# Peptides against a protein of PDB entry 2AUS: the designs that were tried, part 6

Target 1, 323 residues: chain A of PDB entry 2AUS
Amino acid sequence: ADIKREVIVKDDKAETNPKWGFPPDKRPIELHIQYGVINLDKPPGPTSHEVVAWIKRILNLEKAGHGGTLDPKVSGVLPVALERATRVVQALLPAGKEYVALMHLHGDVPEDKIRAVMKEFEGEIIQRPPLRSAVKRRLRTRKVYYIEILEIDGRDVLFRVGVEAGTYIRSLIHHIGLALGVGAHMAELRRTRSGPFKEDETLVTLHDLVDYYHFWKEDGIEEYIRKAIQPMEKAVEHLPKIWIKDSAVAAVAHGANLTVPGIVKLNAGIKKGDLVAIMTLKDELVALGKAMMSTQEMIERSKGIAVDVEKVFMPRDWYPKLW

## One batch from the design tools (peptide; made by RFdiffusion4, then SolubleMPNN)

Design b1_p8_4_s4 (from b1_p8_4, 4 letters changed)
Fold by OpenDDE base, seed 4:
Structure b1_p8_4_s4 (fold): chain B 323 residues (1-323), chain A 8 residues (1-8)
Amino acid sequence: as target 1 above (323 residues)
Amino acid sequence: MVLREHSF
């Protein structure tokens, strides 16, 4: 998610009409909610589905979805996409995750050995999905991007870990414990990051949402609920982006595939088959789609389908039909 | 040691 992507400009003269669309920061509160994502601090205890159901009740919503299941006992960052943004969670499911974990060792191990062995678990690890996972239980590699030991207190090891999506921290801790020779278990787990969503000023509780909704509905104060909900565009920050001409927006919003002439600028390093976000020049999410060309092909070609549009988010009427 | 006592 932290890969800085260069922006390649194809059309440096492309302008955008300020009267068209609704930029993320210019949405009326109702529209902001319709295209919102909550960075929820999921409490320990409830399932991610129960929490989504509660948010729907609190905010009087028809639809919501979460950006990747947290186990009942696991707290922390759960992105919850609202209403028309609900399907943006597809961008978050494959995103990298960070956790802080408390590992309890089943025996005494010298700190230097703990540090040395845990460092060996950075990189590629082999995991089998747990029985509770709907994922086919075959061995697979996963990347551990980093392990940062925060504290060692006897048999308790607090550590931060950045991982590829679908890395099981419980299984990682079990394997660390085996490598240490004493065994270990996961005592506590918190997710501190899910792609672009992290523990920051945007993190809100279920209680905050109750209060902020009340302040809006009863007191007319929208500022709190507005801040508690991120624009759906936040949920695609980690994706490679393609920015399109105003004249192409309505076509893509109707479900037309993005063709090369519609591209104004794009991220470097797009490969054929990548999930990409199609953006307006005002950084509004139009659609998600599958790249049918590389960045290089999108630069060099004058025509052809650049993106197979899989999911439209933008309403059809935000931009005029200019065709 | 509890995760809640660590200011992240």
Scores: peptide ipSAE 0.018, ipTM 0.609, DockQ to the pose 0.036
Fold by OpenDDE base, seed 5:
Structure b1_p8_4_s4 (fold): chain B 323 residues (1-323), chain A 8 residues (1-8)
Amino acid sequence: as target 1 above (323 residues)
Amino acid sequence: MVLREHSF
C-alpha cells in the first residue's frame, strides 16, 4: 500500500482558487462526517455487517460500508466509509492487508524448520477459497508480501503477514502445517492493516464512537468525533492519483470523463485499466475512474479521454462551472 | 500468547 509514486508535473503554473471546494482539513463537522471513513477496531464476536449497522445507529447515519470483511471471530482494522463516502470502499477492497496470526501446530517441530518453511511461503501461493466465501471456488494464485515470525512458544507460532487482498490466512496456516508435516490450525487472527488504514492513533472502538458522539451532541465538543473520522481521501492514498485544473473539477463532478488538457500533475506508473483517484490541487477526491491511458500517454498526448469516470464523490457545487 | 499484546 505504501508504494511511493513519483509525481510528474505537466503544468507548473496551475493555481487553485482558495475560495473553491472543501479541503479535507477544512470541512465543517457535519460535512466531515458525510465524507468520512472510520478506522474501526472491530471486536471479536459480531460480523462486519452488524458492526456497520451499529455505527449507523450510534452516529445517526443513513448509509455506511466496510473496506473488506472480517470474520466474526477476527478483530482489528475495519475501515468503515460513511454516507457520501460509502462507495470509496471499492478502493479498499483490492488493497493489501496485514494480519497478526497465532498458528497452533499439531506436533513438535524444531524452530529452525518452522522458520525455514514459513520463509518459503513468501511470494506466490495457490489457494482455494473456503466454502463459506461468496467467491467462485477456483484455485487462484495470491501474493504473500512478507512473513515475520514474532514469537515461537513450543507449538504456538505468532507471526505478522502481509498479503494480497482475498488471501485466506486460515488456508495459509493449514498449508504451512502440511509443509511442516504435523498439521496446523489458526488459533487467533487480528487484522493490523487494510491498505492505508493501520493500527495507529486513528484506530477507534465502538465505545469511543458512542462517547465521542455524545460529547459532540450533548456538550458541543466536536474535537473527539472529528479525530475519530478520517477524510475519505485517506481511503485513496494507496491509489495512483491524477490532479486536475480547477476548470475541470465541476465537469468531472457532473460525471464527465477526464480529458488530457485537464491534467496538472499525475503519478508515474499508471497503466491502462488501473483504478485511479482524480484529485483537485487541494487534495480533494473528485472521483474514482479507470485509466484509459498510461502515464506516458497522458504526458505525450494533447487530447483524448485520460480517465473513464466510474464514481463521483465531490458535490457538483463545490467548484464553479467554467464551460 | 495474547494476540492483543503484540498487535497494538
Scores: peptide ipSAE 0.018, ipTM 0.637, DockQ to the pose 0.037
Fold by OpenDDE base, seed 3:
Parts: structure tokens; sequence; C-alpha cells
Structure b1_p8_4_s4 (fold): chain B 323 residues (1-323), chain A 8 residues (1-8)
């Protein structure tokens, strides 16, 4: 999520009408909620589904979805996309995750050996998904981006770990314990990041949401609930972006594929098959889609389908039909 | 050690 992507400008003369659309910062509160994502601090105990159901009840919502399951005992960053934004969670599924984990060793191991062995787990690891996962139980590789040991207290090892999506920290700890020769288990786990969502000022509890919704409905104070909800565009910050002409927005909002002439600017390093965010020149999310071309092909070609549009978010009426 | 105390 922290990889800065270069922006290549294809049309430097492209302007946007300030009267069209609703930029993320200019949405009325009801519209902001309809296109919102909560950076929830999930408590330990409830399932991610129970927490989503509670948010729906608290905020009087018809639909919501989460950006990747946390086990009942796991706390921390759970992005919850609301209403019209519900489907944006698919952008968060492939996003990297960070955790703080407490590993308990089943025997005494010298600290130097703990540090040395844990460092060997940075990079590619082989995992088998747990029985309870909807994922086929095939061996698969996963990336561990980094392991930072925070504290070692005898048999307890507190560490931060950055991982590829769908890396099982429980399995990682089990394998570390095997490599140490004593065995280990996951005592505690907290998710500290899910793509662009982290432990920051945007992190809110279920209690905060109750209070902030009350302040809005009973006291007319929108500020708190507005701050507690991020725009859906936050959930795509980590994706490669393609910015399109105002004349292309309504077509894409109707579910038309993005063609090369509609592109104003784009991120470098898009590959065919990548999930990309189609944005307006006002950084509004129009749609998610699959890149049908590389960045280079989108620059060099004058025509063709650049993005196969999979999920439209923008309403059809925010931009005029210019076709 | 409770992980909530180590969320920096």
Amino acid sequence: as target 1 above (323 residues)
Amino acid sequence: MVLREHSF
C-alpha cells in the first residue's frame, strides 16, 4: 500500500467541470455515508460478520461489507464499507496486511536464535490454508514483507509482521516454532493495517459509532460521524489508478468498458490483469476493473479496451452523458 | 501482555 506510483499524463489539456460529480470532501453527510468506509477497531470476541451487522444496525444501513475477515479473537483494523460503497471491499482483499502478534514458545530458546530464525521467515513462505477457510487447501506461497521483533520476554515473543493478503499468522507462528525446535502457538493477534487503513486518527470503535450517530441524529452535529467515515476512495488508494475524461465518466458509470481515448492520466507499472481504479479528474471512484493493457500499451495505443469494468460505484447521473 | 498496550 505504501508504494508510490508514478503518474503519467497522457492528456495535459484535459479539464474537469467543477459542477459535475461529488468529490470525496464535498459529499453531503447522507451521501458521504452512502459512499463511506469505516476504519473499525474490531473488538476481540465477535466475528467480523457480527460486527458488520452491528454497524448496519447502529447506522441504520441496508448494506455493509468488510475488507477481510478477522477471527473472533483478533482485534484491530477492519475496514467496513457502507451501502453503495459495500463492493469496494474487493479492493482490500488483495491488499497487504500488518499484524502485531504474541507468539508463545513451548520451550526455552536463546534470544539470538529467536531473532535469527524469525528473520529467515522474511520473504516467501509455504502455507497450507486452515480447514475453516473457503480457500482450497493447496500448498501456496505467501510473502512475509517484514518481521520486526518488538519484545522478547522468556518464551513470549511480541512482533510486528507485514504480510501478503491471506497469509495466516497462526500458521507462520507454528512454522517458526517448528524451526526453533520447541514449537509455538499464537497467543494474541491484532491487525494494525489493512492496505491503506491503519491505526491512526481514523480508527473508530463501535462505541464511537453509537455516540457519533447519536450526536448527528439527536443534536444535529455531523462533524463526528463525518470524521468517523472515510470516503470509499480511501479503500482504493493502494490500487493503480486511471483518471478519465469527464466525457468518459457517464459511459463507465453505465458499465461501459474504458477505452484508451478516455484516459487522461494513469499510474506507471499497470500490467494486464491488474485490478485498477477508474477515477475522475476530481479523484472520485467511478469503477473498479481489470486492466486489459499495460501502462505502456495504454500510452502507445490510440484505441482499444483499456479496462474491463467489473464494478461501478458512481451513480449514473453525477456526470452527463456526452455520447 | 495485552496487545492493546502496545498499539503505538
Scores: peptide ipSAE 0.018, ipTM 0.622, DockQ to the pose 0.038
Fold by OpenDDE base, seed 2:
Structure b1_p8_4_s4 (fold): chain B 323 residues (1-323), chain A 8 residues (1-8)
Amino acid sequence: as target 1 above (323 residues)
Amino acid sequence: MVLREHSF
């Protein structure tokens, strides 16, 4: 999510009609909820699926989905995509994660040795998924981006860790314990980040959602529930983006592939096969798709399929058919 | 690049 991507402009004269679409910050409250994502502080105890079922009951929703499972005992950042935005979670599943973990050592180890060994776990690690995971138990490499030791108190080690999606912190701690020669287990775990979602002013509890929904329904106060729900566009901030002409929006919203003439601007460094977000010039999410060209090919070519559209989010009627 | 195969 920290990857700054350059924006390359192909058409500097492209304008957008202010009467078309619904920009993220200008959606009526009902529409904002239909295209919303909650940055939920998941409590310890319930499963991620139970928490999603509670949100659906609290907010009277038909559909919702989460941006990556937290174990029952794990707390913290759980993005929950609502209603028409439910499938935006596919953008969050591959996103990097950050955790704060408490590791308990099964023997005494000098602090200098703890620090030295934990630093050796930065980079690529080999993991096998735990038996309880829905993921096929094959050996796989995962990247540990960073390990920051926050505190060492005897046998207890508090640390921050940034990891590739699907890295198991419990397995990491087990391997650190083996490398220290005494063994270790995960005492506590909190997720502090999931892609663009972090511990900030957008983090809300289940209790906050109950109160904010009541303020809206009973008192007519929309402010709290509006602030508690992020626009679905936040869930794609970390993806490479392609911004399209107003004349291309309705076609893509009907499920047509994006062709090169529809592109106004795009991020640098897109490769063939990348997941990309197709955006309007008002930063509205039209669709997610697979890049069929690199950024360079999308600049140099006059025609061809730029993006294979996999999932449309925008309604078909927000922009007129201009063909 | 120390691929420590910590065998399970």
Scores: peptide ipSAE 0.005, ipTM 0.420, DockQ to the pose 0.012

Design b1_p8_5_s1 (from b1_p8_5, 5 letters changed)
Fold by OpenDDE base, seed 2:
Order: sequence, then C-alpha cells, then structure tokens
Structure b1_p8_5_s1 (fold): chain B 323 residues (1-323), chain A 8 residues (1-8)
Amino acid sequence: as target 1 above (323 residues)
Amino acid sequence: MVKREHTF
C-alpha cells in the first residue's frame, strides 16, 4: 500500500467533462453508501461474518463483504465493502497486513536472545495454515516485512509485525517460541493495518455506525455517516492504476475490455497478469481487471487489449456512449 | 544487512 508508483502520461491533452460521472468526493449520500467501504474497528468476540451481518442490519443494506477475515478474538482494522462496492474486497485480500501482538513465552529467555531470534524471522518464512482456516493446509512461503519489538516484560513480548497476506501470526509466534527453545503462544492480537486502511480518523466502531445512521435518518444530518464511510476508490489506492478517456468509460462500464487507445495515463511497473484498477480522469473506479500488457507495452503499442475486465463497479449510464 | 523494504 505504501508503494509509490510513477505516473506515465500518454495523452497530456486529454480533458474530462465535469458533468459526467460522480467523483468520490461529490456523490450524494445514497450513492456514497452504495459505493462505500467502512474502516471498521472489529471488536473482540464476534466473527468477521457476524460483524458484516450487523453492519448490514444497522445500515439497512442488502449486501456487504469484508477485506480479509479476523479471528473472533482478534480486534482492529476490518475493511467492510458495501452494496455495489462489495466485490472491491478482491483488491484488499492480497494486500499486506500489520498487527500488534502480545506473545507469552513458556520459559525465561534473556532479552538479547529474544531480540536476536525475532530479527531472524524477518524475511521469508515457511507456514502450514491452521486446521481452522478456510485455506487448504499446504506448506507455503510467506514474507514477514518487518518485526518491531515494542516492549519486553519478563515472558511477555509486545511487537508490531508487517506481513504478506495470509500470514498466520499465531503460527509465527509458535515458531519463534520453538526457536527460543521454551515455546510461546499468542496472548493478544490486534490488526492495525489492511493495505490502505489504517488506525486513523476513518476507523469507526459498530456503535459509531448506529449513532451516525440515526443522526442521518432521524435528524437529517448526513455529515457523520458520510465521514464514517470511505469511497470504494480508497480500497484500490494500493493497486497500479490506468486512467482512461471519457470516450472509453461507458464501454468498460458495459464490460468491454480496455484497449490501448483508451489509455490517458498509467502507473509504471505494471506486469502482465497484475490486478489493476481502471480509473476515470476524475479518479472514479470503473473496473478491476487483469493486465494483458506491461506498462512498456501499453506505451509502445497503438492497439490491442491492455486489460481483461474482470469486475465492473461503475454504472453504465454515468458516462455517455461515445461510439 | 537486510534492506528494510517497508513496502506495504
């Protein structure tokens, strides 16, 4: 999510009509909710699915989905995509995750040895998924991006950890405990980040959502519920982007593949097979798709399929058909 | 010297 991608401009003269579409900051409240993502502070106790079901009841929604399961006992950042945005979670599932974990050691270990051994777990680790995971129990490599020890109090080790998607912190702590020679278990876990979603001013509780929905429905005050819901475009900030001409938007919104002539600007470093976000010149999410070309091929070629469109989000009528 | 690629 912190990858700064260069923007390469192909057409510096491309303009956008301000009358077309609904930019993320200018959506009426009903459309903002229909294309929304909540940065939820998941409480400890309920499952991620129970929490999604509660949000649907609180906000009177037909559909919602979460950006990656938290275990019942785990609190913190759970992105919940709403209604027409529900499928944007596919962009969040592969995104990196950060946690604060409390590890309890089953024996006394010198602090210097704790620090040295935990440093060796930065990088590639081999994991077997737990029996309770929806994921097939195959051995897999996962990247630990960083480990930051926050506090050591006797047998209790508080640490921050950044990890590749689907890294099991409970299994990491178990392996650290084995390497220390005393064993260890996960006492507490909080998720502090899920891709572009962090512990910031956008983090809201289930209680906040109840209150903010009542302020809107009873008092006519939209401000609180508007701030509590992020635009779906937030959920794709970490993806490589391709910005398209106004004349290409309606075709992509109808499910047509993006062709090279429709591209105005794009991020550097796109590879064939990458998940990409197709954007308007007003930073509206049109669709998610699979890159069929590299950034370089999209610059050099005059024609061909640039993106295989997998999921459309934008309605077909926000931009006119210009073909 | 592991380069801290903090690339979330």
Scores: peptide ipSAE 0.051, ipTM 0.601, DockQ to the pose 0.014
Fold by OpenDDE base, seed 1:
Structure b1_p8_5_s1 (fold): chain B 323 residues (1-323), chain A 8 residues (1-8)
Amino acid sequence: as target 1 above (323 residues)
Amino acid sequence: MVKREHTF
């Protein structure tokens, strides 16, 4: 999400009809909820699945899904995609994560040694997934993007860590403790980021959702519940984007693959095999798909399949069928 | 100054 992607314009004359679709800022409240993602502050205690079930009850929803499991004892940023947006979590599962962790050391270690050793864990690390993980228990490399020590108080080390998806902070702390020679364990963990979702003004509690739903249903006040729910497009901000002609939108919404003539603009640096978001010229998410061409090939070619469409989000009727 | 390569 922090990657500034260049936007290459392929068709500078392409216009969009303002009467077609529902841009994220123009969705009626019911439609906003149907295409919404909550930046939930998950409490410690419940599972991520229990919290999703509670959100469904609070908001009277048929479907919801989360953007990556937090352990029961872990609090913080849990993106919860709602209703028609439920499958947008596929974009969030591979996204980087940030945590604040409290590590407790099992012996006394000089602060300079703590700082030196923790810095060696920036970059590539080898991890084995824990027994309770749904992931195959094979050794795998993961990237630690950064470690920022916030505080050292004797044996307690508070630190911020940015990591590749599916890095286990408990395992990282265990290996740091081994490298320090005294051992360590994870005392506390909070997730502070999941891709584009952060601890910002969009972060809401389960209590906030109860109140905001009540204000809407009993008092007719939509403002709070509208602000508590992000548009599904937020969940794809970290992906490379391809913006398409109005004439291509309905075909893609019907599950047709995106062909090169439908492209108006696109991000630089798309590679064959990348997950990409197909957008309208009004920044509406049409679909997720697999790039079948690079950015360069999508510019240079006049024809061919640019994106293999894997998941449609947009309803078939938001744009007219122009074929 | 470690250039924070945009890690996200």
Scores: peptide ipSAE 0.052, ipTM 0.596, DockQ to the pose 0.016
Fold by OpenDDE base, seed 5:
Structure b1_p8_5_s1 (fold): chain B 323 residues (1-323), chain A 8 residues (1-8)
Amino acid sequence: as target 1 above (323 residues)
Amino acid sequence: MVKREHTF
């Protein structure tokens, strides 16, 4: 998610009309909620689905969805996409995750050996999904991006771990315990990151949402609920982006595929088959789609389908039809 | 201290 992508400009003269669209920072509160994502601190106890149902009740919403399941006993970062933004979770599900885990060892191990063995689990690991997963129980490779040991107290090892989506920390700890020769189990787990969502000033509780909704509805104070909800564009920050002309926005908002002439600027390193975000020149999310060309092909070609549009988010009326 | 930016 932190991969800095170069921006290649194709049309340096392309301007945007300030009267069209609703930039992420300029949405009326009702529209901000309709295109919002909450960085929720999920409490331990409830399921991720129960928490989403609670948010829908608190905020009087018809639809919401989460950016990746946390087990009932697991706390921390749960992105919850609201209303018209609900389907932005497709960008968050494949995103990397960070956790802080407490591993309990079943025997005494020297600290130097703990550190050495845990470092060997950085990189590619082989996992079997647990019985309770919706994923087919076949062996699969997963990437561990990093392991950072925070504290070692006898048999208790507190560590931060960054992982590819669908890496099972319980299985990782079990394999570390086997490699140490004493065995281990997961005592505690908290998710500290889900793609672009982390433990920061945007992290809110269910209690915060109750209070902030009350301040808006009873006292007319929108500031708190506005800050508690991120624009849906936050949920695509980690994706490669393609920025389009104002004249192409309405066509894409109607479900037309993006053609090469509509591109103003794009990220470097797009490959055919990548999930990409189609953006306006005001950084508004128009749609998600599948890249049909590389970045290089989108630069060199004058014509053709650049992106197969899979999901439109922008309303059809925010930009005029210019065809 | 070069923080190794862990490539997330």
Scores: peptide ipSAE 0.062, ipTM 0.613, DockQ to the pose 0.018
Fold by OpenDDE base, seed 4:
Structure b1_p8_5_s1 (fold): chain B 323 residues (1-323), chain A 8 residues (1-8)
Amino acid sequence: as target 1 above (323 residues)
Amino acid sequence: MVKREHTF
């Protein structure tokens, strides 16, 4: 998610009308909520679905969805996309995850050996999905991006781990325990990151949401609920982006595929088949789609379908029809 | 502590 993508400019003269659209920072509070994502601190105990149902009740919402299941016992970063943003969760499901885990060893192991063995689990690992997963139980490779040991206290090993989506930390800890020769289990797990969502100042509890909604509805104070909800554009920060002309926005918002002439700027390294975010020049999310061209093809070609538009988020009326 | 900017 933190991979800096170069921005290639195709049209350096393209301007945007400041009167069109609603940039993420300029949405009225009701509209901000309609296009919002909460960086929820999921408590341990409830399912991710129960927590989403509670948020819907607290905030009086018709729909919401989460950016990737946390187990009941797992706390921390659960992105919850609201209302019109609900479908943005599809961008978060494949996103990398970070956890802080407490591993309990079933025997005494020298600290140097713990450190050495855990370092060998950085990179490609082979896992089988657990029985409770809807995923077909075949062996699959997953990336461990990094392991950072935070603390070693006898048999308790606190560590940070960055992983590819659908890496099972419980299974990782089991394999580390086997490699150490003593066995191990996962004592605690907290998710500290889900793609662009981190354990930062944007992290809010269910209690915070109750209070902030009350301050808005009873006291007219929108500041807290506004800060507690991130714009949906946050949920696509990790995706490769294509920025389009104002004249192309309404067509894409109507579900038309993005054609090459509509592109103003784009990220480097887009491949055919990639999930891409189509953005306005004001960094508003128009749609998610599948790249039908590489970045290079989108630069070199004068025409053709650049993106097959799969999910429109922007209303049809935020930008005028200029076609 | 080398802040390895772990490229997430």
Scores: peptide ipSAE 0.050, ipTM 0.599, DockQ to the pose 0.019

Design b1_p8_5_s2 (from b1_p8_5, 6 letters changed)
Fold by OpenDDE base, seed 1:
Parts: sequence; structure tokens; C-alpha cells
Structure b1_p8_5_s2 (fold): chain B 323 residues (1-323), chain A 8 residues (1-8)
Amino acid sequence: as target 1 above (323 residues)
Amino acid sequence: MVLKEHTF
């Protein structure tokens, strides 16, 4: 999400009709909820599924889904996509994760040795998924992006860790403990980031959601519930984007593949096979799809399928059919 | 020195 991607313009004369669509900042409150994502502070204790079921009850919703499971005892950042946005969580599953972890060592180790050994775990690590994972138990590499030691108090090590999706912090701590020669276990864990979602002013509790929904329904005050829900476009900020002509939007919203003539601008560095977000010129999410061309091929070619459209989000009626 | 991708 912090990756600044260059924007290449193919059609600098392309205009957008302000009467078409619903930009993320201008959605009526009911429509904002239908296309929303909550940056939830998950409490310790409940499962991620129980918390999603509570949000559905609190906000009177038919559908919701989460952007990656937190274990019952793990707190912190849980993106919860609402209603028509529910499937946007697919963009968050492959996204990097940050945690703050408390590691307890099973013996005394000099602080200099703790720091030296933990630094060796930055980079590629080999993990086996735990028995409770729905993932096939094959040995796999995972990236540890960074380890930041926050505090060392005797046998307790508080650290921040950025990791590739599906890295198990419990397994990382176990291997650090083995490398230290004394063993270790994960005492506490909090998730502080899930792709574009972090601990910021958008982070809300279940209690906040109860109160903010009551302020809207009983008092007519929509401001709090509006701020507590992010637009679904937030959940795709980390993806490479392709912006399309108004004339292409309705076709893509009907599930047609994006062809090269529909492209107005795009991010640099798209490779064939990348997950991409198809956007309007008003930064509305139309669809997610698989890039069938590189950025360079999308610039050089006059025709062909640029994106295989896998999941449509935009309603079919927001833009007129212009074909 | 492989630039570790330290950024989300």
C-alpha cells in the first residue's frame, strides 16, 4: 500500500461525466455501507467469524467477510468488508501483514545475542503450516520483511514484524527460540497492519459500531457511522490500477473483459498474471481481474484483452451502456 | 545486497 506506483497516461483528453457513478466520497450513507469496509479492532477471545457475525447483527447486514483470519487470542486490525463489497477481501488475502508480538524465552540469553539472531530471521524463512490450517501442509518459503525489537526485559522480547501473507508468527518465534538454544513461545500477538489497513483514526471497536449505528438510527446523525466505514476502494489501494473510459465501464460492469482501447491511464510495472484493480476516472472500483498483458504491452498494443475480469463490484446501472 | 522490500 505504501508503494508509490508511477501513473502512465494513454489518453490525456479522456473526460468523465460527473452525473455517472458514485465516487467514494459522495455515496449516500446507505450506498456507502453497501460498498464499505470496516477497519475493525478485533478483541481477543472471539473468532474472526464470530466478530463478522456480530457486525452483521449490529449493522443489520445480510453479508460480510473478513480480510484474513486472526486467531481467537489475537487482537487488532481485521478488515471487514460489507454487503456488495464482501468479495473485496480477496484483494487483502495476499497482502502483507504487520504484528507486534511478545516472545517469551525459556532460558537466559544475552541481549546482544537476541538482537543478532533475530536480525538473521529477516528475509526468506522456511515454514510448515500448522495442523489446524486449511492449507495443504507443504514446506514453503515466506518473506519476513523486517523485525524491529521494541523492548527486551530479561526473557520477554517485544518486537514488531512485517511479513508476507500466510507467515505464522508462532512458528517464527519457535524457530528464533531454537536458534537462541533455549526455546521460546508466543505469549501475546496483535496485528497492527493488513495491507492498506493499519492502526490509525479509521480503527474502530465493536462498541464504537454499536454507538455509531444508534446515533444514525435513533438520532439521525450519520457522521460517525460514515467515518467508521471506509469505501471498498480502500481495500484495493495496494493493487496496481488501470483507469478506464466511461464508455468501457458498463461493459466491464456486465462482466466483459477489459480491452486495450478502454484504458485511459495505468500504473507502471504491471506484469502478466498480476491481480489488478479496474477503476473509473472518478476512482470508483469497477472490478478485480488478472492482467493478460504487461504495462508495456498495454501501451504498445492498439487491441487485445488487457484484463481478464474475475470479480465485478460496480452495479450495471451506474454508467450507461455506450456500445 | 538484495534490497529487502521493507515497504507494504
Scores: peptide ipSAE 0.047, ipTM 0.590, DockQ to the pose 0.014
Fold by OpenDDE base, seed 4:
Parts: structure tokens; C-alpha cells; sequence
Structure b1_p8_5_s2 (fold): chain B 323 residues (1-323), chain A 8 residues (1-8)
């Protein structure tokens, strides 16, 4: 998810009108909320759905959605997309995840052996989805991007793990325990990252949201609630991007497919079939769509459908219709 | 806690 994608400029003369749109940092508070994503610190205990329902009540929202289920007992980073941003969660579901896990070993193992065996679980692992998943229980490969052992205290192993979406840390720990020969179980799990959302200054609790909403509604203080809500554009930072001309924005906002002439700049390495974010030159999210061309084809071709637009986010009126 | 920005 942190792969720095090169930006290829196709039209170096393309300008943007500063009067059009609402850049992420220039949204009025109500509009910021309508296009917001909360980096929620989910408490242990409630389901991700209960937490979303609470956020809707706290912030007086009609709709919200979460960027990937955390089990009731699992705490930490739960992106919650608000109102008009609700469907941006589709970009977060396939995103990489990081966890801090406490593994409890069922026997004594030398630290050097723990370190050696856990390092062997970096890379490709074979997992079977748990019984509770709606996913067909086929064996599947998943990537473990890294394992960082934080602490070893006898039988307790605290570690950070970066993983491909839908890697089950409980199953990973079970297999590590088997490889160690003593067995193991997951004692604790916290999600520390979900794509672009991490444990940083943007992480907020349900309590923070109650207080910040109160400060806004009762005291007129917008600052806290504004900081507690990230722009929806945050939820697509990990996606390959295509930046479009001001003249193309309204068409895409109406649900028209992006054609090659509308492209100003784009990320390198887009493949046909990739989920891409269509952005304005002010880094506003217009739509998500499926790339119908590679980056190279989008550079070389003068015409054709570059992106099949699947989900529009931008209102139709933020940019003028220039056609 | 040094947040090593791990790239994934």
C-alpha cells in the first residue's frame, strides 16, 4: 500500500480553476462531514457494525460504513466512511492491514528459535478461511509483508505484522505455534493499520467523537470535529490515481466513463482491471473505477475509455459542464 | 515506540 507510484504527466499545460470544486482542506464543516472518513479506534467488545451504528447516532448521520470488519474482541484502526463517502470503504476492503498481536505459546521455546521460525512466516503463507467467514473454505495463499517481533517475555510474544487483506492472524499464530512444536494461541489482537489509516494523530475514540460533536453543536467550536474527520480522499491514497482536466470532471461526476483525452497525469503501473481513483487537479476524489487500459496505453492512445466508472462520489455541480 | 514506517 505504501508503494510510491511515479506520476506521469501527460498534459503539463493543464490548469485548474481555483473557484471550482471543494478541495479536501476547503470544505465547510457540514460538507467535510458528508465526505468524511473517521479513523476510529474501535474498542474491544462491540462489533464493527454496532460501532458504525453508534457513530451514526453520535454524529446524527443517515449512513456510514466501515473499511473492513474487526472481530468484537479486536481493537484499533477501523475506518468509518460517512454519508456520501460511505461507499469509499470498497477501496479499503482490499487494502493491506497491520496488526499488533500477542501470541501465547503453550510451551517454553528458546528466543532464537522463536525469532527464526517467525521469520519463515514472512512472505507467502497458505491459509484456510475460518468457519465464520462467508468465503468458500478453499486453501488460499496470502502475503505476510513483514513480521516485527516487539517483545518476547517467556511464552508471550508481542509482534507487529503487515499482511495482505483477508490474512487471518489467529490462523497465522496457530501455524507458528505448530512450527515451534509447542502450539500457540492469539491472546490479544489490535489492528494498527488499514491501508492509509494508521495509529497517528487522526486516530479518535467514540468518546472523542461525542465530545467533539458537542463542542461543535453547543459551543460552535468546529476545530475538533473537523480534525476528527479525514477527507474521503484519505481512503484512496493507496490506490493508483488518474488526475483529470477540469473539463472532464462534470462528465465523470455524471457517471460518464473517463476517456483518454480527459487525463492530465496518472500513476505509473496501472494495469487493466485495477481499481483506480479519478482525481481532480486539486486532489478531489471524483470517482472510483476499473482501469480499462494500462498506464502505457493511457499515455500512447489519443482516445478510448481509460476508466469504467463504477462509483461516483463528487456532486454533479462542483465543476461546470464544459460540453 | 519508534514507528518504523514499514512499507507494505
Amino acid sequence: as target 1 above (323 residues)
Amino acid sequence: MVLKEHTF
Scores: peptide ipSAE 0.049, ipTM 0.579, DockQ to the pose 0.025
Fold by OpenDDE base, seed 3:
Structure b1_p8_5_s2 (fold): chain B 323 residues (1-323), chain A 8 residues (1-8)
Amino acid sequence: as target 1 above (323 residues)
Amino acid sequence: MVLKEHTF
């Protein structure tokens, strides 16, 4: 999610009409909620589905979905996409995750050995998904991006870990414990990141949402609930982007595939088959789709289907039909 | 030693 993608400009003269669309920062509060994602601090205890059901009750919503299950005992960053944005969580499922974990060792190990062995778990690891996962229980490789030891207190090891989506920290800790020769278990786990969502000023509790919704509905103060909800565009920050002409927006919003002439600028390094975000020149999310061309092909070609549009988010009326 | 960028 922190990979800076170069932006290649294909049309440097392309302008956007400021009267069309609703930029993420300029949505009326009701529209902001309809296209929102909450960076929820999930409490320990409830399931991720129970928490989503509570948010729907608190905020009087018809639909919501979460950006990747946290176990009942696990706290921290749970992105919850609202209403029209509900399907944007599909962009977050493949996103990397960060956790802070407390590992308890079942024997005494010198600190230098703990540090050395944990560093060997950076990179590619082999895991089997736990029984309770929706994922087929096949052995699979997963990337550990980094392990940062925060504290070592005797047998207790507090560490930060960045991982590929669907890496199981409990299994990682079990394997670390085996490599140390003493065994280990996961005592505590908190998710500190899910793709672009972090522990920052946007992180809110269920209590915050109750209070902020009350301030809006009873006192007419929208500021708090507005800040508590991120625009759905936040949930696609980590994806490669393609920015399109105003004249292409309405067609894509109607479910038409993006053709090469509609492209104004795009990220470098798009490959055929990649999930991409189609954006307006005002950084509004139009749709998610599958790249049918590489970045290079989208630059070099004058025509053809650039993106197979899989999921439209933008309403059909935000931009005029210019065809 | 090429530091493989630990890019999240």
Scores: peptide ipSAE 0.059, ipTM 0.618, DockQ to the pose 0.013
Fold by OpenDDE base, seed 2:
Structure b1_p8_5_s2 (fold): chain B 323 residues (1-323), chain A 8 residues (1-8)
Amino acid sequence: as target 1 above (323 residues)
Amino acid sequence: MVLKEHTF
């Protein structure tokens, strides 16, 4: 999510009409909620699905979805996409995750050996999904981006870990314990990051949502519920982006594929097959799609399908049909 | 020394 992507401009004269669309942070409160994502602090105890069902009841919503399952006992960052934004979770599922974990060792190990062995687990690891996972139990490689030991107290090891999506921290701790020769188990786990969502001022509890919804509905105070809900565009910050002409927006919003003439600017390093976000010049999310060209092909070609549009988010009427 | 880019 911290990958800075260069922006290549194809059309430096492209303007946008300020009367069209609804930019992030300028949406009426009802529309902001319809296109919202909550950075939820999931409590320990409930399932991620129960928490989503509670949010739907609290906020009187028809639909919501989460950006990646946390186990019942696991707390912390759970992105919950609301209503018309519900399917933006597909952008968050493949995103990296950070955790703080407490590992309990089943025997005494010198700290120098703990530090040395845990450093060897940075990089590519082989995992088998747990029996309780909905994922087929095939061996798979996963990347551990980093391991930072925060504290060692005898047999208890507190550490921060950044991982590829679908890395099982419980299985990582089990393998570390085997490599140490004493065995280990996961005592505690908190998720501190899910792609662009982290522990910051946007992190809210279920209790905060109850209070903030009450302040809006009973007192007419929108400020708190507005701050508690992020625009859906937050959920695509980590994706490569393609910004399009105002004249192309309504076609893409109707489910047409993006063609090369519609592109104003784009991120560097897009490959064929990448998940990309199609944006307006006002940074509104139009759609998610699959890149059918590289960045270089999108620069050099005058025509052709640049993006196969998989999921439209923008309403069909926010921009006029200009064809 | 592989510079593991800690790029999250």
Scores: peptide ipSAE 0.056, ipTM 0.603, DockQ to the pose 0.014

